# Ledger of designs, part 119: peptides against a protein of PDB entry 1IK9

Target 1, 211 residues: chain A of PDB entry 1IK9
Amino acid sequence: MERKISRIHLVSEPSITHFLQVSWEKTLESGFVITLTDGHSAWTGTVSESEISQEADDMAMEKGKYVGELRKALLSGAGPADVYTFNFSKESCYFFFEKNLKDVSFRLGSFNLEKVENPAEVIRELICYCLDTIAENQAKNEHLQKENERLLRDWNDVQGRFEKCVSAKEALETDLYKRFILVLNEKKTKIRSLHNKLLNAAQEREKDIKQ
Target 2, 207 residues: chain A of PDB entry 1IK9 as posed
Amino acid sequence: MERKISRIHLVSEPSITHFLQVSWEKTLESGFVITLTDGHSAWTGTVSESEISQEADDMAMEKGKYVGELRKALLSADVYTFNFSKESAYFFFEKNLKDVSFRLGSFNLEKVENPAEVIRELIAYALDTIAENQAKNEHLQKENERLLRDWNDVQGRFEKAVSAKEALETDLYKRFILVLNEKKTKIRSLHNKLLNAAQEREKDIKQ
Target 3, 195 residues: chain B of PDB entry 1IK9 as posed
Amino acid sequence: MERKISRIHLVSEPSITHFLQVSWEKTLESGFVITLTDGHSAWTGTVSESEISQEADDMAMEKGKYVGELRKALLSVYTFNFSKESAYFFFEKNLKDVSFRLGSFNLEKVENPAEVIRELIAYALDTIAENQAKNEHLQKENERLLRDWNDVQGRFEKAVSAKEALETDLYKRFILVLNEKKTKIRSLHNKLLNA

## One batch from the design tools (peptide; made by RFdiffusion4, then SolubleMPNN)

Design b2_p17_5_s1 (from b2_p17_5, 10 letters changed)
Fold by OpenDDE base, seed 1:
Structure b2_p17_5_s1 (fold): chain B 211 residues (1-211), chain C 211 residues (1-211), chain A 17 residues (1-17)
Amino acid sequence: as target 1 above (211 residues)
Amino acid sequence: as target 1 above (211 residues)
Amino acid sequence: MKEEEEEKKMEKELEEA
């Protein structure tokens, strides 16, 4: 089961933060349990897949798009710039929410909720879930932080080896060329010396033929 | 101001999870506000630095060690294996906690709390803080995840460059040696040819003199 | 001497490679 808790402001009680919990299995499309609380009272309703389908049809909206709007409304609260407006009557236990567009507001959905007999249990469970989520997220953060530190060390180690390899390649190339030039110059000197000896021998033979 | 919320079980109400909020400035040593709630009622007390010092003295415990025990008790709940036991009387509003050791239990501290007139506000604020903490931790997780993915890419890029550098160094060394051998062999062949010409010229001159 | 030894060493390294 997945859960999302969001803070919302009811039009009827704009000074009192309410908490909207939505719990679902796999997808919001399969239905969900909605719980509203003001920190003293709680109200819960179950929304079926058939009700979601009916609301989509009544709105003449494609079901996937409608579920997408429900997800935005119910899992993110009012959203940026109060895109969603929430209404709840404690007397009728009727919850409805509207999407506010520039020129038009429309009702996106409505649910009948029931007052919970023991709201303290619901509130405690909600707080427990928040604390569990905090603990899980902290553990993930600590893990990711340690992994980042590891990856950074590993990167620095490879970078240092790479720089050493580049420098070693350049040094090797330079050393091999220096050695090559030395050997080549020695062979060139020997060739020049042998050529001079051949020229001298030819000149001496030409003198011996000329007596 | 720092805050920690933990779940605790009161000895008097072991079936009902309570929430212990501790709020402090910079260090727990400077004093703190303690808030207890069962999701319906709330109780709050302020603990001063002087009270912390007095409790440490009364226990004949070094203040830093005492504050360390307070931190473990009040910021982690019962701890592993119920190291800390919490007691609260709703009638007297007296909160005390004990440290359980193998052979002995001792009172670690005690506070007088006051019943909050509007517990719903305290509960709402507590839930808001939990939701804010969840959002902050999620944002940190997303950041760390993206950073991990970046560092992993950067590591792979450097590793691939390093491997290419190693291979290029080996290829360079091999190519330079091959070229060197070719040039050296050409020079050796030229030297041998010149030596043979010198030997032939000397033999012809020795024939011309005998002749 | 040192250059001839380096030459011989390199010739040998070249013959052994």
Scores: peptide ipSAE 0.022, ipTM 0.840, DockQ to the pose 0.081
Fold by OpenDDE base, seed 5:
Structure b2_p17_5_s1 (fold): chain B 211 residues (1-211), chain C 211 residues (1-211), chain A 17 residues (1-17)
Amino acid sequence: as target 1 above (211 residues)
Amino acid sequence: as target 1 above (211 residues)
Amino acid sequence: MKEEEEEKKMEKELEEA
C-alpha cells in the first residue's frame, strides 16, 4: 500500500491547517482511501475504481488525464501556486476540490466522507507513519552521504593516478629520447672515424703509386 | 530552536502509542520544553537549567553525564533495547522515566506537566513539523542522489582517461623502441659497410706493395 | 596530427643528427 499525507487549508476554515491522507494499492486509478483530519476529528472515505471512471466520464475527461489531475490535487495539496481549492462540510461530511486556472475554476472531484469514531487512533497512526518516513529518509540520507564520500575518494585516487600516468608518459618520452641521442651520437662518431680512416688510406695509396 | 519527536509507550497504557516532543535552544542543558500527546490530549511542561542541575546533584551524577542520559531517554524514546521506561499519570500530570539495566532500574527524571487546553493545535503543529521534516529530508535525498550521479560520471570519465593514458604510455614505449631499432640498424649497416671498405683498401695496398 | 608531426620531426632530427 502506498500513502501520501499533505497539508491543506479548507476555504471554510483557512486559519486551521488540515491534513489529507490518501492511501492506494499500486495505482490511484484502482481506487483509494481518503482521510481528512484537523488534529481533533477525522473523516474517511473510500473511492472505488468505478467511481473514478464515472467522475472522469461525467467530466468528459480521458481517464488517465483525470487520474493525473487527482494525483496532483490529492497528493501535493494546493500545489506551488495554490492551484487547488479544498472545501469540506463537517455537517454533511461532503468534501470537494477545485482546480483554479486564471479565468476558470472547475470542480475536479467530490467525495462523501464518514466521521471516524476514534480519531485519536487515526491521528496516532498518521504521526507514526510520519516518524517512520523521517527515519527511513534519514537512513537513506546517511547512506547516500557515505556513498558520496566513497565516490569522492575513488575519484581523487583515480585522478592522482591519472596525473602520475601523464607525467610518467612525458618523462618516459624525454628519457627515451635522451638515451637514443647518446647511442646515435656514439654511432655517428664511429662512422666519422671510419670515414677519416678511409680517406687516409686512399691518400697513402696515391703516394705509393707516385715512385 | 531544535526539536525532536519520539514515539513512546507508557507503562500504564502499553497498547496506546504516545508521542514525546522535546524542544530546546542550542543545548538540552540550557532547559527544554516537553510535550506529551496520545493524539487526543496533550500535556506540556518547561524544564529549566536550574532544575536539570538540581536533578543531577540529587542523583549525585556529573551534569554532563546526566544531560547525556536525558538526551538518550527523551530524544530517542525507549532506545533499541527498551532501555528506558516511561510513566505518566493523566490525573496528577506527573511524568517520570527510568533507565533499565540488567539488575537495576533507576529513576532518571521526573516532570510536572500541564494539560493543554487546545490539544488539536499542538497536534497540528506536530504533524506540520513532521511533514516539513519529510520535505527537507526528501530535498536533501534528491540533492545527494544528484551529487552521487555526478561523482559517478566524473569517476567514469577520469577512469576512462586513465586507462587510455596507460595504454598510450605502453604504445609510446613500443613505438619509440621500434623506431630506434630501425635507426640503430641503419647506422650499424653503415658501420659494417665502412669497415668492409677499410679491409678492401688494406688488401689492395698489400697487393700494390708485392707488385 | 601532433604525433605525426613529432614523428616526422624525430625522423628528421635522427636523419640530420
Scores: peptide ipSAE 0.017, ipTM 0.839, DockQ to the pose 0.091; fails the geometry check
Fold by OpenDDE base, seed 3:
Structure b2_p17_5_s1 (fold): chain B 211 residues (1-211), chain C 211 residues (1-211), chain A 17 residues (1-17)
Amino acid sequence: as target 1 above (211 residues)
Amino acid sequence: as target 1 above (211 residues)
Amino acid sequence: MKEEEEEKKMEKELEEA
């Protein structure tokens, strides 16, 4: 089961933060359970897939678009101020919400809720869920932090190896050229020496022919 | 102000999860505010630095060690089962807790609490804090995830450059050796040719003298 | 090792020639 808790302000009680819990299986489209609390009282209702489909049809809205608006209203918490208005009658247990546009407001949905007989149990379970979510998120943060530290070490190791490889390539090229220049110069010197010996031998033979 | 909320079970109400909020400035040693709730009622007390020091002295325990035990009892939530036992009288508003060892239990501390007149406000504020903590932890998780993805990309980039550098070093060495062998072989061939010319010139001169 | 052996082999092939 997926769950989201959001803070809302009721038009009738703008100074008192209310909490809207929505719980669903797999997708919000398949239906959900809604729970409203003020920290003292709680109210719960179940919304079926058929009710969601009917509301979309009544609004002449495509179901996916309608569910997208439900998700923004009911799961996003305090979106940008005043985009969604929440109304609840504690007497009739009637909950409804509107989307406010510049020039027009329209009702997005409504639910009949039932007053919970033991609101303290619902509130305790809600706090438990918040504490579990905090613990899970903290464990995930610690895991991600350790992985970040690992990746940074691995990056630094490869970076250091890369810099050494670049330097070693440049050094290798320079060293090979120096060694080859030395050997080439020795061979050039030997060639020059042999040419001089041939010139001298030719000059001596020309002297021996001229007596 | 730092805050921690923990789940506890009271000896008197083992089936009902209670919530223990502890709030402090900088260090727990400097004093703290404790709030207990069952999701319907709330009780609050303030513990001063002097009371913490007095309890440590009364226990003949070093203050830092005592504060360490307070931190485990009051901030850790459900530590290993049964290490800490919590007691609260709703009638006297007296809260005390014990540390359970194998053969001995000892009282770690006690506080007189005051019943909150509007518990719903305290509960709403507690839920607000949980929701804020969830939002902050989610934002941190998303940030750490994006940073891990960045570090992984940076690692893959450097790794690919490193592999190319290794291959380029090996290729450079092989190419340089091939080029130098060609040039050296040309010089060796020239030296051999010049030696043969010198031998022939010497043999012809020896024939001219015998002739 | 292989690089040093090839270098020494080239140096030796250079000295013998």
Scores: peptide ipSAE 0.018, ipTM 0.839, DockQ to the pose 0.119
Fold by OpenDDE base, seed 4:
Structure b2_p17_5_s1 (fold): chain B 211 residues (1-211), chain C 211 residues (1-211), chain A 17 residues (1-17)
Amino acid sequence: as target 1 above (211 residues)
Amino acid sequence: as target 1 above (211 residues)
Amino acid sequence: MKEEEEEKKMEKELEEA
């Protein structure tokens, strides 16, 4: 089961933060349980897949689009201010919400809720879920932090090896060229020396022929 | 202000999860506000630095060690089962907790609480804090995840550059040696050719002298 | 002689690398 708790403000009680819990199995379109609380009282209702489908049909909205609007309204907490308006009557236990557009407001959904006999249990369970979610998120944060620290170390290690490789390549190239130039110069000197010996031998032979 | 909410079980009501909120400024040793709730009623008390010091003295415990035990008891939620036992009387509003060791149990601390007149407000504020903490932790998780993905990309990039650098170094070395061997062989061939010309010139000169 | 030995040494270092 998936669960989302959101803060909402009711039109009738704008100064009192209410909490809207929505719980569902796999997908919101398959139906959900809605729980409203003010921290003293609680109200719960179940919305079936058939009701969601009927609401979409009554609105002449495609079901997937309607479910998308339900998800935005019911799961996103206080979205951008005033886009979704929540209404609840404690007397009738009728919950409805409207989408406010620039030139149009329309009822997006409505649900019959029932007053919970033991609101304290619902509130405790809601707080427990929040605390569990905090603990899970903290554990995930600690894990991600440790992984980031590992990745940073691994990056620094390979970066340092890369820089050493670059420097070693440049040093190798420079050293090889220097050694090569030395050997080439020695060979050039030897060739020049041998050419001079040949020139001298030819000059001596021309002198021996001239007697 | 720092805040921690923990689940506790009271000895008098072991089946009902209670929530213990502790709020403090900078350090727990400077004093704290303790709030207990069962999701219907709430009780609050303020513990001063002087009371903490007095409790440490009465226990013949060093203040830092005592504060360390307070932190473990009051902030760690349900620690290892049964190490800390919480007691509260709704009639007297007296809260106390014990540390259970293998052979000894002792009172670690005790606080006078006051029943909150509007528990719903305290509960709403507590839930709001939990939801804010969830949102902050989620944002942190998303940030850490994005950073992890960045670090992994950066690691893969530098690793690939490193491998290319290694291969380029080996290729450079091999190419330079091959080129150098070719040039050296040409020079050696030229030297050998010049030596042979010198030998031939000497042999011709010996023939001309015999002739 | 020495230059040929250094050249052979460099050739050997060239073959052994």
Scores: peptide ipSAE 0.022, ipTM 0.839, DockQ to the pose 0.118; fails the geometry check

Design b2_p17_5_s2 (from b2_p17_5, 8 letters changed)
Fold by OpenDDE base, seed 2:
Structure b2_p17_5_s2 (fold): chain B 211 residues (1-211), chain C 211 residues (1-211), chain A 17 residues (1-17)
Amino acid sequence: as target 1 above (211 residues)
Amino acid sequence: as target 1 above (211 residues)
Amino acid sequence: MEEEEEEKKEEEELAKA
């Protein structure tokens, strides 16, 4: 079961923060339970998949698009854009909400609610859910923080090894060239010495022929 | 101002989850406001720094240690270890809590509370705080998740560069040795050729003298 | 002469690589 709680303001009671809880199984399209509270009283209603389909049809809206609008209205609260207006009559227990566009407002949905006999239990359960959600999110935050600290260490370790590899490559190249030059110079010296010996031998032979 | 909400069970009403809110400024040692609710009624009290100091003295406990115990009792809820027992009389508005050790239970603190006239407002504000805390923790989770994904990419990039550096170092060493061997072999061949020319010249000179 | 020029070319190729 999935749940979302949002704060809303009712047109009839704009000074009193209300809380809108929506509970569903897997998808909002399959139906949901809606609970409204002012922190003293609570009201609950159930919306079926058939009612959602009927309201989409009555609006001439594609069902997936309609469910997308329901999700924005009921799960996001009023949001930063005041795009949704909520209305509730405590006398009739009739809840309805409107989407406000630039030039047109339209009713997005309406639900008959029932007053809960024991609102304190519903409110306690709602607070419990909030506290559980806080604890779960805190545990996730702590886990992600530790993972980030690990990844940062691992990155620093690889970065340090990479820098050492670059330096070691340059040092290796320099060392190999130094060794090569030494051996090459020895061989060049030996070649020059052998050429000088050949020239001397040729000069001696030319002297011996000239007597 | 800092706040913590926890769920507690009262000895007198173990079937009804209660919520304990503690609010303080910077440190719990400087005093705090305590609020108790059952989701219908609420009770509030203020505990001063002087009362905290007096209770620490009455217990013959060091103030910092006592504040450490207050923090565990009042901010952690009952915790997984049932180490703290909470008592409240709705008639006297007297709240007290005990620490249960293996062989000894002792009263850790006691507070006179006052019944709140408008509990719905306190409950609404408490729910608002929970929802704000959820939103803040969710935003932090999303931030940490994105940072984690960034760090993982950065790690993979450095790791790939490191592996390329290792391979390039090995390839460089191999290439330099191959080039070195080629030049060395050429110089060795030239040295051998010059030695053979010297030997031939010496043999010809020995023939010319015998002739 | 030719052998010293080849040896210089090999040194220049080794220094350019």
Scores: peptide ipSAE 0.017, ipTM 0.833, DockQ to the pose 0.118; fails the geometry check
Fold by OpenDDE base, seed 1:
Structure b2_p17_5_s2 (fold): chain B 211 residues (1-211), chain C 211 residues (1-211), chain A 17 residues (1-17)
Amino acid sequence: as target 1 above (211 residues)
Amino acid sequence: as target 1 above (211 residues)
Amino acid sequence: MEEEEEEKKEEEELAKA
């Protein structure tokens, strides 16, 4: 089961933060349980897949688009631009929410909730879930941090080896060329010496023929 | 201000999870505010630095060690081994906690709490803090994940460049040696040819002198 | 003979570096 808790402000109680919990299996489209609390009272409602489909049809909205709007409204709260307005009557236990655009507001959904007899249990469970989520996220953060530190070390090690390899390649190339030039110059000197000896021998033979 | 919320079980109410909030400035040693809630009622107490010092003295414990035990007890809850036992009387508003070792239990601290008139506000604020902490931790997780992915790419890029550099070094060395051998062999062939010409010229001159 | 052995030694030293 997946769960999301969001803080919302009700139109009727704008000074009191309410908490909207939504719980679902695999997808919000399959239905969900909503729980609303003000930290003293709690109200719960179950929304079926059929109710979601009916609300989409009543809105003349494509179901996937409607579920997308439900996800934005119910899982993010009001959002940063107060795009979603939440209404709840404690007397009727009727919950509804509206999408507010510049020139148009429309009801996105409505649900009947039931008052929970023991709200303290619901609140405790909600806090437990928050604490478990915090602990899990902290453990993930610590793991990711240790991995970042490892990856950074590994990067530095390879970078240092790469720089050494580049420098070693340049040094090797330079050394090989220097050695090659030395050997080549020796052979060139020997060739020049042998040519001079041949020229001298030819000149001496020409003198011996001329007596 | 720093805050930690922990779940605890009271000896008097072992079936009901309670939440222990501790809030402090910079260090727990400077004093703290404790809040206890069962999701319906809340109790708060302020503990001063002087009270912490007095409790350490009454225990004949070094203050730093005592603060270390307070931190373990109050910021981690019972811990995985139920090392800390929490007691609270709703009638007297007296909170105390004990450290349990194998053969010895001792009171680690005691505080008088006061019942909060509006526990719903305290509970809402506690849930808000949990939700804010979740959001902050999620943002940190997403950041660390993106950095891990970046560092892994950067590592792969450097590793691939390093492997190419190693292979290019070996190929360069091999190519240079091959080219050097070719040029050297040409020079050796030229030297041998010139030596043979010198030997022939010397033999012809020896014939001309014998003639 | 000596020059050919030195040339071979230099080639071997070149091949060992």
Scores: peptide ipSAE 0.019, ipTM 0.834, DockQ to the pose 0.112
Fold by OpenDDE base, seed 4:
Structure b2_p17_5_s2 (fold): chain B 211 residues (1-211), chain C 211 residues (1-211), chain A 17 residues (1-17)
Amino acid sequence: as target 1 above (211 residues)
Amino acid sequence: as target 1 above (211 residues)
Amino acid sequence: MEEEEEEKKEEEELAKA
């Protein structure tokens, strides 16, 4: 079961933060349980897949688009742009919400809720879920932080090995060229010496022919 | 201001989860505000630094150790080992908690609370704080996840550069040695050719003298 | 013969360093 709690403001009670809990199985489209609370009273209703389909049909909206709007309205809370307006009558237990566009507002959905007999239990369970979610998120944060620290160490280790490899490559090239030049110069000296010996031998032979 | 909310069970009402909120400025030692709620009623009290010091003195406990026990009791919630037992009288508004050791239980602290006139406001604020904490932790998780993905990319990039550097070093060494051997062999061939010319010139000179 | 052995030693020293 998935759950989302969001803050909303009711048009009738704009000074009192309300909390809208939505609980669903796998997909919001398959239906959901909605719970509204003001921290003293609570109201709950079940919305079936058939009701969602009927509301989409009544709106002449494609079901996937309608479910997308339900997700934005019911799971996001009061977005910063007041795109969704929430209404609730404590007397009739009728909940409805509107989408506010520039030129037109329209009812997006409406649900009959029932007043919860023991609101304290609903509120306690809601707080428990918040605390569990905080604990889970903290554990995830600690895990991700440790993983970041590991990845940073691993990066530094490879970076240091890479820099050493670059320096070792440059040093190797320089050393090999120096050694090569030394041996080449030795062989050039030997070649020059042998050429001079050949020239001298030829000059001596020309002297011996000339008595 | 720092805040922690924890679940506790009262000895008088073990079937009803209570929530203990502790709020403090920088350090718990400097005093704190304690709020207890059952999701219907709320009770609040202020604990001063002087009261904390007095309780430490009355227990003959070093203040830092006592504050360390307060942190474990009041901020951790019901630990899995029921090391701390919480008691509250709704009639007297007296809250106290005990540390349970193998052979001895002792009172660790006691506070006078006051019943909150508007518990719904306290509960709403508490839920708001939980939702804010969830949102902050989610944003932190998303940030840490993106950072992990960045660090992993950066690691892969450096690792790939390192492997290329290793291969390039080996290839460079092999190429330089091959070029060196080629030039060396050319010079050796030239030296051998010059030696053979010198030997032939000497043999011809010896023939000319015998002739 | 001696010069070829010295040249081989120089190659071996170059390969060992």
Scores: peptide ipSAE 0.019, ipTM 0.834, DockQ to the pose 0.117
Fold by OpenDDE base, seed 3:
Structure b2_p17_5_s2 (fold): chain B 211 residues (1-211), chain C 211 residues (1-211), chain A 17 residues (1-17)
Amino acid sequence: as target 1 above (211 residues)
Amino acid sequence: as target 1 above (211 residues)
Amino acid sequence: MEEEEEEKKEEEELAKA
């Protein structure tokens, strides 16, 4: 089960932050449980997949678009403050919400809620869920932080190996050229020595012919 | 101001999760505000730095050790379930907590609380703080996740450059050896050719002397 | 003989380096 708690302001009580809890299985389209509280009283209602489909049809809105608007209204908490308005009658337990456009407001949804007999249980469970979510998110943060530190070490290690490889490549090239120049110079010296021996032999033969 | 909310069980009401909120400036040693709630009623008290010092002295405990025990009791929420026990009288508004050792329990602290006139305001503010903390922790998680993805890309990029550098070093060594072998073989061929010319010149001179 | 053995030693040293 997925769950989202949002702060809302009711048109009738704009000075009192209310909390809208929505609980659903996998997708909001499959239906959901809605709970409203002011920190003293609580009201709960269940919305079925058939009711969601019926409201979409009554609005002449495509179901996926309608569910998209429900998700924005009921799960986003702080959308841009003025896009969705929430209304609730504590007497009738009737909850409805509207989408405000520039020149037109229209009702997006309406639910009959039931007053919870023991609101303190609902409020305690809501706070427990918030505290569990905080603890879970903190554990995720600590894990991600440790992973970031690991990834940074691993990056520094391979960067240092890369720099050493570049330097080793340049050193290898320089060393190979130096060694080969030495060997080539030895072979050039042997070639020069052999040419000098040939010139001397030719000069001696020219002396032997002249007697 | 720093704040921590924890779930506790009262000895008198072990079936009802209570919430212990502690608020302090920088350090718990400087004093704190404690709030207890069951989701219907709330009680608040203020503990001064002087009271903390006096309780440490009365316990004959070093202040830093005492504050360390206060932090474990009041801020940890779920320590090992049986190490700290919490007691509260709704009639006297007297809150006290004990540390349980194997063979001895001792009182660690005691506070006179005051019943809050409008507990719903305290509960709403507590829920608001939890929701703000969730949103802040989610934003931190998203940031750390994006940073992890960046660090992983940067690691893959430098790893790929390192592997290319290793391969390029091996290729360079192989290419240099091949090129130098060709040049050395040309020099060896010239040396052999010059030796053959010297041998031929010596044989011609020996013919001219016999002639 | 000696010059061919020195050339082989230089080739072996170049191949061992």
Scores: peptide ipSAE 0.017, ipTM 0.833, DockQ to the pose 0.081

